# Peptides against a protein of PDB entry 2QAS, part 132

Target 1, 120 residues: chain A of PDB entry 2QAS
Amino acid sequence: PPEDLMQYEAMAQDALRGVVKAALKKAAAPGGLPEPHHLYITFKTKAAGVSGPQDLLSKYPDEMTIVLQHQYWDLAPGETFFSVTLKFGGQPKRLSVPYAALTRFYDPSVQFALQFSAPE

## One batch from the design tools (peptide; made by RFdiffusion4, then SolubleMPNN)

Design b2_p30_6_s2 (from b2_p30_6, 14 letters changed)
Fold by OpenDDE base, seed 5:
Structure b2_p30_6_s2 (fold): chain B 120 residues (1-120), chain A 30 residues (1-30)
Amino acid sequence: as target 1 above (120 residues)
Amino acid sequence: VSNAPAPSSAAEAQAYAEWLFAEAAAALAA
């Protein structure tokens, strides 16, 4: 088949990662997400730039899914990564996740899903 | 899901079930 020198698939993937960024920016705005929207976000825990408590990340050596609905704080969606405080076992933990580390995004309220290829 | 509490309503249970199904389907298709 013809060689794609434009790398359209990669460009499409990056564009779709922009959807996640935009959704998180909506979630970070005053008032949070419009009900009943909430987000399931899956990412590779060993991807470059992923940061969090060592014990937590060690518990999930491959992928980790977080939910943003009722219990999240200080959501800060940057241009290349987002950070958020979540409770694990009742203790608040800060996570920092590059958008490039994402493997899945899902909003059950409207059954909207995205899948991404993330670095190993 | 690492930080989600147990579903507290039928709607939440359904949403979680849909997430599980989507994840399983994606895994099989990938």
Scores: peptide ipSAE 0.090, ipTM 0.665, DockQ to the pose 0.057
Fold by OpenDDE base, seed 2:
Structure b2_p30_6_s2 (fold): chain B 120 residues (1-120), chain A 30 residues (1-30)
Amino acid sequence: as target 1 above (120 residues)
Amino acid sequence: VSNAPAPSSAAEAQAYAEWLFAEAAAALAA
């Protein structure tokens, strides 16, 4: 088959990452997500730009899934990454995750799922 | 494989349970 010189797959992946960014911006807006929407986000913990407590990231050396529904604070969705405060073992910890590090996105309320290839 | 954070509250426990079930369902659908 002919070569894809347009790189449509890459364009599509970038667009889909944009869906996650947009969803997080909705979540960060006043009032949060409209119920019953909530988000499960999986990312590669060793990907470039991922930042968080050393002990936490060491505990999850490959992928980590976080849930944004009841217990999240100071969600800040930037243009290239988002940051959020979550409790682990009752202790608040700040995570910073580039959208490029994402491998999975899921909203169980409507069974909407996305998967991505992410560099380690 | 995804590593989910350990729940530290009732609300987190419920979310974790939902994640487990969703993950299992996704595996079956694959």
Scores: peptide ipSAE 0.063, ipTM 0.651, DockQ to the pose 0.043
Fold by OpenDDE base, seed 3:
Structure b2_p30_6_s2 (fold): chain B 120 residues (1-120), chain A 30 residues (1-30)
Amino acid sequence: as target 1 above (120 residues)
Amino acid sequence: VSNAPAPSSAAEAQAYAEWLFAEAAAALAA
């Protein structure tokens, strides 16, 4: 087969990451996600740009899954990363996650799923 | 899941379980 100099596979993957970004922007809008939609987001905690409490990230040295359903605050979906405040053990903590760090995205309400290859 | 809530329904629980299985399988294949 011919050599793909356009890198269409990578383009497609990036486009799918754009779906996550768009979904998070909807979640960040006033009123949050429309019921019953909610998001499970899995990412590599050691990926470049991931930021959060040391104790929390140390607890999840490989991957971490967060859920955005009823308890999330100050969701800020940027162009390259999103940040959000979640409660862990009752304590609010801020996470910052680049879209490039994502490995899985899921909305159980409609069984919509995406998976990605992320840097180690 | 670090801050996972309880599933809202049996159907959702099943969907989540299936998702977890797929995630685990993908991790093993990677």
Scores: peptide ipSAE 0.091, ipTM 0.666, DockQ to the pose 0.062
Fold by OpenDDE base, seed 4:
Order: structure tokens, then sequence, then C-alpha cells
Structure b2_p30_6_s2 (fold): chain B 120 residues (1-120), chain A 30 residues (1-30)
């Protein structure tokens, strides 16, 4: 088969990452996500640009899944990354995650799922 | 391998179960 020099799959993935960004922007808007929508987001914790407490990230050395439903604060979806405050063991912790670090996105309410190839 | 947070409420537990189910289904399809 011919070689894809256009890298269409990569372009498609980038476009789909835009869906996640848009969804997070909806979640960050006043009133939050429309019920019953909520988000499960999985990302590579060692990917470039991922930031958070060292103790937390060390606990999840490969991938980490966060849930944006009932307990999240100050969600800030930027253009290249989003940040959010979540409670772990009762303690609030701030995470910053580049969209490029994402490996999975899921909304159980409508069974909408996306999967991404993220750098190791 | 996914490290999901522990549910903090019954509602979150239900959502977690849904996520687990979806994950399992995807794994079976792979």
Amino acid sequence: as target 1 above (120 residues)
Amino acid sequence: VSNAPAPSSAAEAQAYAEWLFAEAAAALAA
C-alpha cells in the first residue's frame, strides 16, 4: 500500500482532541456540564507538559484517569492544556494536562468515547 | 492500564462502574 505522506491519521487525532477541548470549555462555563453529562479523562502522567504535585503523579506513573462530575473546581481549559483542582484523599490538588497527553475521553451518560495515541 | 480515582459518592460509583464496563468492552474488542 502507498505511504501516507500527509499523515491523515495524525491530523484526524488532532481534530478529535479539539472535541475534548470544546467539551471542557462547556464544562467550565457557568452552570457546568448539562446533566447528566460527566467526563472521564485519561492521560499519560509523564507526558511533556503534565504538571501537578510530585507525590500524586508518582502514584500514577503511567496513566491517570480523572473524573469531572461532582468534585472538581476551577476548571480552566486553555488552548493547549487544561487545569483543574481535584481532591485526592480529601486534599485539593491542581493538575495541568496538555491535550496532547490525553489517551482516552469518555462520557458515560451518552457512551461517547475517544481514544488517542499519546507520546510515551 | 488506567489508574482511576476512587469514587467519593454513590453517583460517582455508578459512573465508575459505567467507565469500567466501557473499558472492559473495549478491551474485549481489541
Scores: peptide ipSAE 0.081, ipTM 0.667, DockQ to the pose 0.049

Design b2_p30_6_s3 (from b2_p30_6, 18 letters changed)
Fold by OpenDDE base, seed 3:
Structure b2_p30_6_s3 (fold): chain B 120 residues (1-120), chain A 30 residues (1-30)
Amino acid sequence: as target 1 above (120 residues)
Amino acid sequence: MSNAPQPSSEEEAQAYGDWLFAEAQAALAA
């Protein structure tokens, strides 16, 4: 069979990562996500580009899931990564996560789910 | 039936979310 020189699978994966980026941009807009939409985002904590408090990331050596529903601030979805402030132990913590580090995306309100392969 | 944990802090709430996500994903896959 002919070899896929177009790398369609990789393109498809990147396109789907674009869905996450787009969703986060909607969430970052004034008013946030339209209720009841909210996002569960899972990422590899040791992936290149992931940044955050050492104590926090140490508690999640493999993957971490953050929920963007009611308790998040200053969501900033960039082109290659997004950053967001979440409170842990009552203290605001800034997380920076490249889209390439994502492994799961889920919106329970409509049961929309995506899965990704993320290099560490 | 799933025995959901009860968060007592914002940090635990995120962990709870992780659990909810796992459960929801499992249910969706079933």
Scores: peptide ipSAE 0.033, ipTM 0.547, DockQ to the pose 0.037
Fold by OpenDDE base, seed 4:
Structure b2_p30_6_s3 (fold): chain B 120 residues (1-120), chain A 30 residues (1-30)
Amino acid sequence: as target 1 above (120 residues)
Amino acid sequence: MSNAPQPSSEEEAQAYGDWLFAEAQAALAA
Protein backbone atom coordinates (compact mmCIF):
# COMPACT_ATOMS: atom_id res chain seq x y z
CA PRO B 1 0.00 0.00 0.00
CA PRO B 2 1.07 3.58 -0.52
CA GLU B 3 3.13 5.18 2.21
CA ASP B 4 1.30 7.59 4.48
CA LEU B 5 3.60 10.54 4.82
CA MET B 6 0.92 12.52 6.64
CA GLN B 7 0.84 10.10 9.58
CA TYR B 8 -2.91 10.33 9.86
CA GLU B 9 -3.17 7.56 12.42
CA ALA B 10 -0.84 9.38 14.76
CA MET B 11 -2.81 12.57 14.29
CA ALA B 12 -6.00 10.73 15.15
CA GLN B 13 -4.52 9.28 18.30
CA ASP B 14 -3.23 12.65 19.38
CA ALA B 15 -6.68 14.08 18.90
CA LEU B 16 -8.13 11.35 21.07
CA ARG B 17 -5.55 12.03 23.74
CA GLY B 18 -7.02 15.50 23.70
CA VAL B 19 -10.28 14.01 24.90
CA VAL B 20 -8.54 12.74 28.00
CA LYS B 21 -6.99 16.12 28.62
CA ALA B 22 -10.34 17.81 28.24
CA ALA B 23 -12.00 15.32 30.55
CA LEU B 24 -9.37 15.86 33.20
CA LYS B 25 -9.77 19.60 32.91
CA LYS B 26 -13.45 19.16 33.59
CA ALA B 27 -12.59 16.98 36.56
CA ALA B 28 -10.27 19.65 37.89
CA ALA B 29 -12.87 22.38 37.62
CA PRO B 30 -14.85 23.46 40.68
CA GLY B 31 -17.26 20.77 41.67
CA GLY B 32 -15.38 18.09 39.82
CA LEU B 33 -16.97 15.71 37.39
CA PRO B 34 -20.74 15.58 37.26
CA GLU B 35 -22.02 12.49 39.00
CA PRO B 36 -21.82 9.64 38.24
CA HIS B 37 -18.89 10.24 35.91
CA HIS B 38 -15.51 9.01 37.08
CA LEU B 39 -12.33 8.04 35.30
CA TYR B 40 -10.17 4.98 34.98
CA ILE B 41 -6.80 5.91 33.54
CA THR B 42 -4.17 3.36 32.57
CA PHE B 43 -0.64 4.30 31.64
CA LYS B 44 2.80 2.87 31.06
CA THR B 45 4.73 3.42 34.26
CA LYS B 46 8.08 3.35 32.49
CA ALA B 47 7.11 5.85 29.83
CA ALA B 48 9.19 8.97 29.51
CA GLY B 49 7.97 11.74 31.76
CA VAL B 50 6.09 9.55 34.21
CA SER B 51 6.94 10.59 37.74
CA GLY B 52 5.90 9.24 41.10
CA PRO B 53 7.01 7.34 44.17
CA GLN B 54 9.74 4.87 43.34
CA ASP B 55 8.21 2.13 45.42
CA LEU B 56 4.85 2.56 43.76
CA LEU B 57 6.19 2.60 40.23
CA SER B 58 8.33 -0.41 41.03
CA LYS B 59 5.24 -2.26 42.13
CA TYR B 60 3.72 -1.63 38.72
CA PRO B 61 6.60 -2.15 36.29
CA ASP B 62 4.45 -2.19 33.17
CA GLU B 63 1.12 -0.45 33.57
CA MET B 64 -1.09 0.75 36.33
CA THR B 65 -4.62 2.04 36.48
CA ILE B 66 -5.69 4.91 38.67
CA VAL B 67 -9.27 5.74 39.49
CA LEU B 68 -10.37 9.32 39.78
CA GLN B 69 -13.69 9.25 41.56
CA HIS B 70 -13.75 10.24 45.22
CA GLN B 71 -10.22 10.00 46.53
CA TYR B 72 -8.01 12.34 44.56
CA TRP B 73 -6.62 15.80 45.21
CA ASP B 74 -4.91 18.68 43.47
CA LEU B 75 -5.63 17.41 40.00
CA ALA B 76 -3.64 19.58 37.66
CA PRO B 77 -4.18 18.85 33.99
CA GLY B 78 -1.47 20.56 32.02
CA GLU B 79 -1.03 20.74 28.30
CA THR B 80 1.31 17.77 27.98
CA PHE B 81 0.81 15.97 31.27
CA PHE B 82 -1.40 15.89 34.31
CA SER B 83 -0.53 15.47 37.94
CA VAL B 84 -2.70 14.27 40.78
CA THR B 85 -2.44 13.26 44.39
CA LEU B 86 -3.77 9.85 45.35
CA LYS B 87 -3.56 7.83 48.52
CA PHE B 88 -1.61 4.60 48.64
CA GLY B 89 -1.35 2.88 51.96
CA GLY B 90 -3.08 5.86 53.45
CA GLN B 91 -0.28 8.12 52.30
CA PRO B 92 -0.78 10.84 49.72
CA LYS B 93 1.40 10.32 46.68
CA ARG B 94 1.88 12.67 43.76
CA LEU B 95 1.80 11.23 40.27
CA SER B 96 2.70 13.02 37.08
CA VAL B 97 1.63 11.36 33.85
CA PRO B 98 2.20 12.58 30.31
CA TYR B 99 -0.79 12.09 28.08
CA ALA B 100 1.55 10.27 25.73
CA ALA B 101 1.99 7.56 28.36
CA LEU B 102 -1.68 6.68 28.40
CA THR B 103 -2.83 3.32 27.13
CA ARG B 104 -6.44 3.26 28.30
CA PHE B 105 -9.13 5.69 29.35
CA TYR B 106 -12.52 4.63 30.59
CA ASP B 107 -15.59 6.23 32.09
CA PRO B 108 -17.74 3.34 33.28
CA SER B 109 -20.72 5.56 33.94
CA VAL B 110 -21.32 5.87 30.23
CA GLN B 111 -19.05 3.07 29.07
CA PHE B 112 -16.85 5.44 27.13
CA ALA B 113 -13.51 3.87 26.34
CA LEU B 114 -10.36 4.84 24.52
CA GLN B 115 -7.21 2.87 23.87
CA PHE B 116 -3.84 4.23 22.88
CA SER B 117 -0.49 2.93 21.76
CA ALA B 118 2.04 4.39 24.14
CA PRO B 119 5.77 4.48 23.48
CA GLU B 120 7.87 1.89 25.27
CA MET A 1 -18.33 -16.25 38.63
CA SER A 2 -15.49 -13.94 39.51
CA ASN A 3 -15.59 -12.42 42.96
CA ALA A 4 -14.71 -8.82 43.62
CA PRO A 5 -12.37 -7.96 46.47
CA GLN A 6 -13.56 -5.72 49.28
CA PRO A 7 -11.31 -2.68 49.57
CA SER A 8 -10.40 -1.48 53.04
CA SER A 9 -8.13 1.40 52.11
CA GLU A 10 -7.58 3.94 49.39
CA GLU A 11 -4.80 1.80 47.99
CA GLU A 12 -7.02 -1.23 47.92
CA ALA A 13 -9.72 0.86 46.34
CA GLN A 14 -7.33 1.75 43.54
CA ALA A 15 -6.48 -1.91 43.11
CA TYR A 16 -10.15 -2.72 43.12
CA GLY A 17 -10.66 -0.14 40.44
CA ASP A 18 -7.95 -1.75 38.38
CA TRP A 19 -9.72 -5.05 38.76
CA LEU A 20 -13.05 -3.59 37.76
CA PHE A 21 -11.45 -2.00 34.75
CA ALA A 22 -9.99 -5.32 33.69
CA GLU A 23 -13.34 -7.00 34.14
CA ALA A 24 -15.04 -4.35 32.07
CA GLN A 25 -12.51 -4.74 29.29
CA ALA A 26 -12.90 -8.50 29.36
CA ALA A 27 -16.64 -8.15 29.08
CA LEU A 28 -16.30 -5.86 26.10
CA ALA A 29 -13.95 -8.30 24.41
CA ALA A 30 -16.31 -11.24 24.94
Scores: peptide ipSAE 0.030, ipTM 0.535, DockQ to the pose 0.036
Fold by OpenDDE base, seed 5:
Structure b2_p30_6_s3 (fold): chain B 120 residues (1-120), chain A 30 residues (1-30)
Amino acid sequence: as target 1 above (120 residues)
Amino acid sequence: MSNAPQPSSEEEAQAYGDWLFAEAQAALAA
């Protein structure tokens, strides 16, 4: 088959990462997500740009899934990354995750799922 | 039947979410 020099699959992946960004912006808006929508976000913890407490990231050396439903605060979805505060061990921890680090996105309420290839 | 963990803390709740996501993904792939 002819070689795809346009790399359409990569462009499509980037566009789909935009869906996650848009969803997070909805979640960060006043009132949050409309119930019962909530988000499962999986990312590679060692990906470039991922930032958080060392103890937390050490606990999840490959991937971790965060749930944005009832226990999250100060969600800030930027253009290239988002940050959010979650509780671990009863303590609030700030995570910063580039959209490029995402591997999975899921909204159980409507069974909407996305999967991404992220660099190791 | 479900073998889901029973979270007793916020950290365990996140871990529980990780488990639920894995289960849901498996169901979608089936």
Scores: peptide ipSAE 0.030, ipTM 0.541, DockQ to the pose 0.037
Fold by OpenDDE base, seed 2:
Structure b2_p30_6_s3 (fold): chain B 120 residues (1-120), chain A 30 residues (1-30)
Amino acid sequence: as target 1 above (120 residues)
Amino acid sequence: MSNAPQPSSEEEAQAYGDWLFAEAQAALAA
């Protein structure tokens, strides 16, 4: 079988990660996401670039799913990663997640789902 | 029957998200 030197699969995955980035940018805009849209984002907690409280990440050694609906603040979707403040145990915690760390994305309101192969 | 736990805190809500997501994925695959 011929070798794919173009790495089309990787490019396709990156393009799909762009959908998540775009969705988060819409969420971060004034007014937030149009109801009833909300986001479920799953990522590898040990992936390079993932940042957050040690105690929190310890509870999720492999993957973690965060919900962006009503209880999130200061969503900042950058070009390579996004950051957001969520409450855990009543305490606000800042998470920083590279798009490359994503493994799943889902919007229940329209049943839109994406899956990704995130590097370890 | 389904078992849908109800969160009592923001932390539990995030955990609940994991559950809901898993259930949703299972439903889509079925």
Scores: peptide ipSAE 0.031, ipTM 0.549, DockQ to the pose 0.037

Design b2_p30_6_s4 (from b2_p30_6, 13 letters changed)
Fold by OpenDDE base, seed 2:
Structure b2_p30_6_s4 (fold): chain B 120 residues (1-120), chain A 30 residues (1-30)
Amino acid sequence: as target 1 above (120 residues)
Amino acid sequence: VSNAPAPSSAEEAAAYAEWLFRAAAEALAA
């Protein structure tokens, strides 16, 4: 087959990552996500730029999924990464995740799913 | 799902949700 010199696949992936960013920005806005929307986000814990408590990340050597529904605080969706405070074992902990580290995105309320290729 | 409002029961429920989530996502990709 002819060689793709435009790298359309990569461009498409970047565009889809933009959907996640946009969704998180909606979640971070006053009032949060419109119910019943909520987000399941899976990412590679060893990907460059991922930050969080060492003990927590050690518990999930490959991937971990977080849910943004009712128990999340200080969601800050930046241009290249987002950070959020979540409770693990009842303890609030801060996570910082680059969009490039994402592998899955899902909103059960409307069964909207996205899958991505991530490092590691 | 790793995060939960409370430990134990909430986390166990989240684990089940995680399974459902993965199953649903894979089904949509088919």
Scores: peptide ipSAE 0.034, ipTM 0.621, DockQ to the pose 0.047
Fold by OpenDDE base, seed 1:
Structure b2_p30_6_s4 (fold): chain B 120 residues (1-120), chain A 30 residues (1-30)
Amino acid sequence: as target 1 above (120 residues)
Amino acid sequence: VSNAPAPSSAEEAAAYAEWLFRAAAEALAA
């Protein structure tokens, strides 16, 4: 088959990652997400740019799923990554996740799902 | 998918999410 020098598949994935970014921006806006929407986000914990407490990331060596519905604070969706404070074991911890590290996105309220290929 | 509980922590929520994703995958394979 012909070689795709345009890399359309990568472009498509980046566009879909933009959906996650947009959704997070809605979640970060005053009032949060409109009911009953909530987000499940899965990412590769060892991907470049992922940062957080070492002990936490060590506990999830491959992938980690976080949910934005009830217990999340200071959600900051940037242009290349987002950061958020979540409670683990009752303690608030800050995570920073590049959109490129995402592998899954899901909103159960409307059963909207996306899957991505993330770097190691 | 309904019956999403209110998790007390992100860790507990992650466990539930893993279950949800698995259930969804099974449904699609049916």
Scores: peptide ipSAE 0.034, ipTM 0.601, DockQ to the pose 0.057
Fold by OpenDDE base, seed 3:
Structure b2_p30_6_s4 (fold): chain B 120 residues (1-120), chain A 30 residues (1-30)
Amino acid sequence: as target 1 above (120 residues)
Amino acid sequence: VSNAPAPSSAEEAAAYAEWLFRAAAEALAA
């Protein structure tokens, strides 16, 4: 097959990662997401740039999924990564996740789903 | 997949969400 010098598949993947970023920016705005929208986000915990409590990340050596619905605080969606405070065992913990580490994105309210290939 | 229940912690959400998404993805791919 002919060589794709444009790398269209990679461009498409990056564009779709942009959808996640945009969705998180909406979630971070005052008032949060419009109900009943909420987000399930899965990422590789050992991907470069992922950071959080060692004990927490140790519990999820491959992937972990977080839900942004009612129990999230200080969501900060940057250009290359987002950070958010979530409660684990009743204690608030800060996570930072690069968009490049994402593997799944889902909004159950409208059944909108995205999947990504992410390096470990 | 219908609206997911709201767990009391992110840890509880993680386990359920991973299962939920996988189920939803399979349904959408069918």
Scores: peptide ipSAE 0.036, ipTM 0.616, DockQ to the pose 0.060
Fold by OpenDDE base, seed 4:
Structure b2_p30_6_s4 (fold): chain B 120 residues (1-120), chain A 30 residues (1-30)
Amino acid sequence: as target 1 above (120 residues)
Amino acid sequence: VSNAPAPSSAEEAAAYAEWLFRAAAEALAA
């Protein structure tokens, strides 16, 4: 088969990552997401740009899933990454995750799902 | 999800999410 020099698949995935960014921006707006929408976000913890407490990231050496519904604070969706404060073991932890690190996105309320290939 | 619990922490939520994803995958494979 012919070689795709345009890399359309990668471009399509990047476009879909934009959906996640847009969703997070909605979540960060006053009032948050409209009920009952909430977000499950999975990412590669060793991907470039991922940052957070080492003890936390060490617990999830490959992938980590976070849920934005009941307890999250200071959600800040930037253009290339988002940051959010979540509680782990009862303690608030700040995570910073590039959109490029995402591997899955899911909104159970409407069963909307996206899957991505994330580079290390 | 109607039967989704109310996690008390992100860790608990993550565990539940992992379960959900696994369950969905198994259902598709069945």
Scores: peptide ipSAE 0.034, ipTM 0.597, DockQ to the pose 0.047

Design b2_p30_7_s1 (from b2_p30_7, 15 letters changed)
Fold by OpenDDE base, seed 3:
Structure b2_p30_7_s1 (fold): chain B 120 residues (1-120), chain A 30 residues (1-30)
Amino acid sequence: as target 1 above (120 residues)
Amino acid sequence: EERLEAAKQRLVERAQARAAELIKPPANDD
């Protein structure tokens, strides 16, 4: 097959990150996500711009998955990253994740999924 | 533009097909 010099697959992945951003903005809006929607988000913990509890990031040196359903607070979806407060072992901690660090997104309620290549 | 749309669709379909296999236990309490 001919060589794709435009790199359309990479372009598509970048564009689809916008879906995650939009979904998080819906989750952050008043009233939260419409039931029964909830989000599983996986990201590379060593990707540039990721920040969170040191012990947690050490526990998950490659990828980490978070769930946004019942216990999340102060979700702030920015243009390049989102931040959210979650509980880990009963302790609330702030996590900041660039969209570029995402590797997978899943909403089980409608079986909608996305997968991304994330830089280290 | 059509090739980009096709690429987007392939990514979605591939991810959806593997969704159950890809999901991992969440780190946070919920």
Scores: peptide ipSAE 0.388, ipTM 0.807, DockQ to the pose 0.709
Fold by OpenDDE base, seed 1:
Structure b2_p30_7_s1 (fold): chain B 120 residues (1-120), chain A 30 residues (1-30)
Amino acid sequence: as target 1 above (120 residues)
Amino acid sequence: EERLEAAKQRLVERAQARAAELIKPPANDD
C-alpha cells in the first residue's frame, strides 16, 4: 500500500486524547461528573512530564491506573497535561500527567473505552 | 477530514471491542 506521509493514525490518536481532556474538564466542573459517570485512566509512569511522589511512581515502574469517582480533589485539566490530588493509603498526593502519557481511558458507566500508544 | 474521522472511528471501535478486558486495578483510594 502507499506510504502514509501524513501519519493519519497518529493524528487520530491525538484527537482522541482530546476526548480525555474534555472529559476531565467536565469532571473538574463544580458539579463534577454527571452520575453515574466515572473515569479510569492509565498512563506510563516513566513518560516525559509525568510527576508525583517518587516512592509512588517507583512502585509502578511501567503503568499506573487511577480512578476518578468519589475521592479526587483540585482536578486541573490543562492544555497539555492535567493534575489531580488523590489518596494513596490514606495519604493525599498530587499527580501531574501529560495527555501524551496516557495508554487507556475507560468509563464503566457507558462502557466507553480508548486505548493509546504512549512513548516509553 | 473524512479519512481522519474514519480513522478515529476505527480506533474507538477497536478499543470498545477490548472493553471487556479486565481494567487494571486503580492505585488510589476511592
Scores: peptide ipSAE 0.390, ipTM 0.808, DockQ to the pose 0.705
Fold by OpenDDE base, seed 4:
Structure b2_p30_7_s1 (fold): chain B 120 residues (1-120), chain A 30 residues (1-30)
Amino acid sequence: as target 1 above (120 residues)
Amino acid sequence: EERLEAAKQRLVERAQARAAELIKPPANDD
């Protein structure tokens, strides 16, 4: 087939990453997400720009999934990455995740799912 | 055709169910 010099697939994925960013901005607004919406986010832990406790990231050498529903704090959705405080084994820890590191996004309340290819 | 439309609906439901099955257990407390 002919070569795609426009790289439409990549552009489409970037556009859909914007959905995740927008959803997180809604989640960060006063009052949080409207019930019953909540978010499952999967990302590659070794992707460039991912930041968090070394012990936690080492526990998940490939991908990890986080859930934003009942226990999340200081959600800060930036333009290229988001950061959030979550509890792991009862201990609060800060994560910073570039949108480019995402591999899955899911809202069970409406069964809305997105999948992405993320570079290592 | 009614049968065809029903089949399409089942495919959509299967796709949604499959997406849910792909969700890994969350690492954080919730």
Scores: peptide ipSAE 0.407, ipTM 0.807, DockQ to the pose 0.289
Fold by OpenDDE base, seed 5:
Formats: structure tokens, C-alpha cells, sequence
Structure b2_p30_7_s1 (fold): chain B 120 residues (1-120), chain A 30 residues (1-30)
């Protein structure tokens, strides 16, 4: 079979990361996402640019999933990363996650799923 | 043709179910 020197799959994945960014921008708008939409986001905790509480990240040495539905605040979707305040054990904490660190995106309301390969 | 459409629907449903299985429990409170 012919060798793909263009790396089309990687290009497609990067394009699809844009879907996540766009979805988060919708979620960050006043009023949040239209019901019943909500987001499950999984990312590599040791990926470059990931930042947050050390104790939390240490608890999840490989991947971590967060849910954005009822309890999230100050969602700030940037061009290369997003940040958000979530509660962990009742305590609000801020996470910053590059889109490049994402491995999964899921909206169960419409069963829309994306999967990505993220560098270790 | 109807049979083919039914088969396609089953494939979609299986794919959706598999995607749901990949979802890990969220770390944050919600």
C-alpha cells in the first residue's frame, strides 16, 4: 500500500481538536451549553502544558476525565488551551489543559464522541 | 435494502455503545 507522506490522519485529528475548542467556547458563553448537552473531557495529565493542583494530578498519573455540566466556573477556552474551575472533594481548583493533551471528548446527550492520540 | 439499513443502524449503535464504554468516571464533583 502507498505510504502517506502527508500525514493526513494527523491533520484530521488536529482539525477535530478544533471541534472541542468550538464546543468549549459555546459552553463558556453566557447561559452555557443548551440543554441537555454536557461534556466529558479526558486528557493526559503529564502532557506538556497541563497544570493544576499537584495532589490532584498526582492522583491521576496517566489520564484524567472531567465533566462540564452542573458545577464548572470561569471556563476560559483559549486558542491553544482552556482553563476551568471545578470542585474536587468540595474544593474549587483550577485546571489548565492544552487541546493537544486531549484523548477523549464525549457529549452523551447526543452520543457524540471523539478520540485523539496524545503524546506521552 | 431495508435489511441493509437495519444492519447499518446496528453498527452505529454498537459504535455509540463502545464510545460510552470508553468514558472514565469524572474526577470532579458534579
Amino acid sequence: as target 1 above (120 residues)
Amino acid sequence: EERLEAAKQRLVERAQARAAELIKPPANDD
Scores: peptide ipSAE 0.403, ipTM 0.805, DockQ to the pose 0.290

Design b2_p30_7_s2 (from b2_p30_7, 17 letters changed)
Fold by OpenDDE base, seed 4:
Structure b2_p30_7_s2 (fold): chain B 120 residues (1-120), chain A 30 residues (1-30)
Amino acid sequence: as target 1 above (120 residues)
Amino acid sequence: MERLEAAKARLVARAAARAEELIKPPANDD
């Protein structure tokens, strides 16, 4: 096959990660996501820039999935990462996740799914 | 499932997606 000097695949990858960022920005807006939309987000817990409670991240040494629907607070979607407060075993904890760490994004309400490769 | 060929980012077609296959158990309470 001919050599791609434009790096179209890389550009497409960046664009698709942008969908997640945009979706989270919608979720963070006043009123949150329009029902019944909700988000399942999977990420590599050991990826660069991932931050959270040590005990929590240690419990999930490879990947971790979070759901944003009923119980999430202070969602802050930045340009390179998002942070959010979630409850784990009844205890509120803050997570910070770079978009580059994502491996899966899914909205069951409309069956929209994205899969990504993330740094090990 | 119908997916894009791109190695590091793939779109799964809605018409071919099964929710039970795509949903992974969440770690947080909800």
Scores: peptide ipSAE 0.349, ipTM 0.792, DockQ to the pose 0.394; fails the geometry check
Fold by OpenDDE base, seed 3:
Structure b2_p30_7_s2 (fold): chain B 120 residues (1-120), chain A 30 residues (1-30)
Amino acid sequence: as target 1 above (120 residues)
Amino acid sequence: MERLEAAKARLVARAAARAEELIKPPANDD
């Protein structure tokens, strides 16, 4: 098959990751997400750039899912990664997740889903 | 490639799968 020097498939994947970034920016805006929208985000915990509590990441050696609905704080969606404060066992902890580490994005309110390939 | 096609499909055809199938248990409190 012809060699794709444009890397269209990679560009398409990046564009779809851009949807997640845009959604998180909406979630971070004043007033948060419009009800009833909320986000389930799954990512590879060992992917490059993922950072968080060691005990938490050790508990989820492959993937973990976080939910952004009622209890999330200081959501900061950057250009290459987002960070957010969530509670785990009642304790607030900060996670930083590159968009490249994402494997799934889901909004149950409208049953909108995206899936991605991620390293590690 | 397969994941990309699946993602593109879900962009257009929302609710193509049951919510229960797509929701993984969240790690955080909520």
Scores: peptide ipSAE 0.359, ipTM 0.800, DockQ to the pose 0.387
Fold by OpenDDE base, seed 5:
Structure b2_p30_7_s2 (fold): chain B 120 residues (1-120), chain A 30 residues (1-30)
Amino acid sequence: as target 1 above (120 residues)
Amino acid sequence: MERLEAAKARLVARAAARAEELIKPPANDD
């Protein structure tokens, strides 16, 4: 078959990563996400740009899933990455995750799911 | 583009799956 020199698949994935960014921006707004929406985000912990407590990231050598519903603070969705404060074992920790590191996004309230290929 | 079509099919299939099958256990408290 003919070669795809346009790399449409990659372009489509990048566009869909934009959905995650947009959703996080809504979550970061003053009123937060409209009920009952909440987000499950999975990412490769060893991907370039991922930052957080070493002990926490070491516990999840491949992928890690976080949930944004009731306990999240200072969500800051930037253009290339987002950062957020979450609690692990009762202790607040700051995570910084590039959108490129994402492998799954899910909102169970409406069963909306996205899956991505992340380089590593 | 062939791979893209396959990806589209997978996305549609997952959208119809049970919520419990798509949720991975979160690491954080919530």
Scores: peptide ipSAE 0.352, ipTM 0.796, DockQ to the pose 0.428
Fold by OpenDDE base, seed 1:
Structure b2_p30_7_s2 (fold): chain B 120 residues (1-120), chain A 30 residues (1-30)
Amino acid sequence: as target 1 above (120 residues)
Amino acid sequence: MERLEAAKARLVARAAARAEELIKPPANDD
């Protein structure tokens, strides 16, 4: 087939990453997400811009999933990345994840799912 | 999971499978 020099598929995925950003902004607003909405976010741990505790990231050499429902703090959804404080083994830790690193987004309450291709 | 697998190439998916089957284990406490 002819080569897509416009790379429409990539454009579409980038647009859909915007849905994740918008959802996180709703989650960061006062009162949090409207019940019963909650988010499962999967990302490539070695993607450029991903930042967090070395010991934590070492446990997940490829991908890891985080859940935002009952225990998340200081969620800060920026324009290119979001940061959030979560507990791992009872210890609070800060993660910073670029939207470009995302590979999956899921809200079980309404069975809404998005899947993305992220570079290594 | 079969429906999710079949639809993994789609940009948006609303699989008929139960919600719990589509969840990957989270790393954080909740």
Scores: peptide ipSAE 0.354, ipTM 0.795, DockQ to the pose 0.342

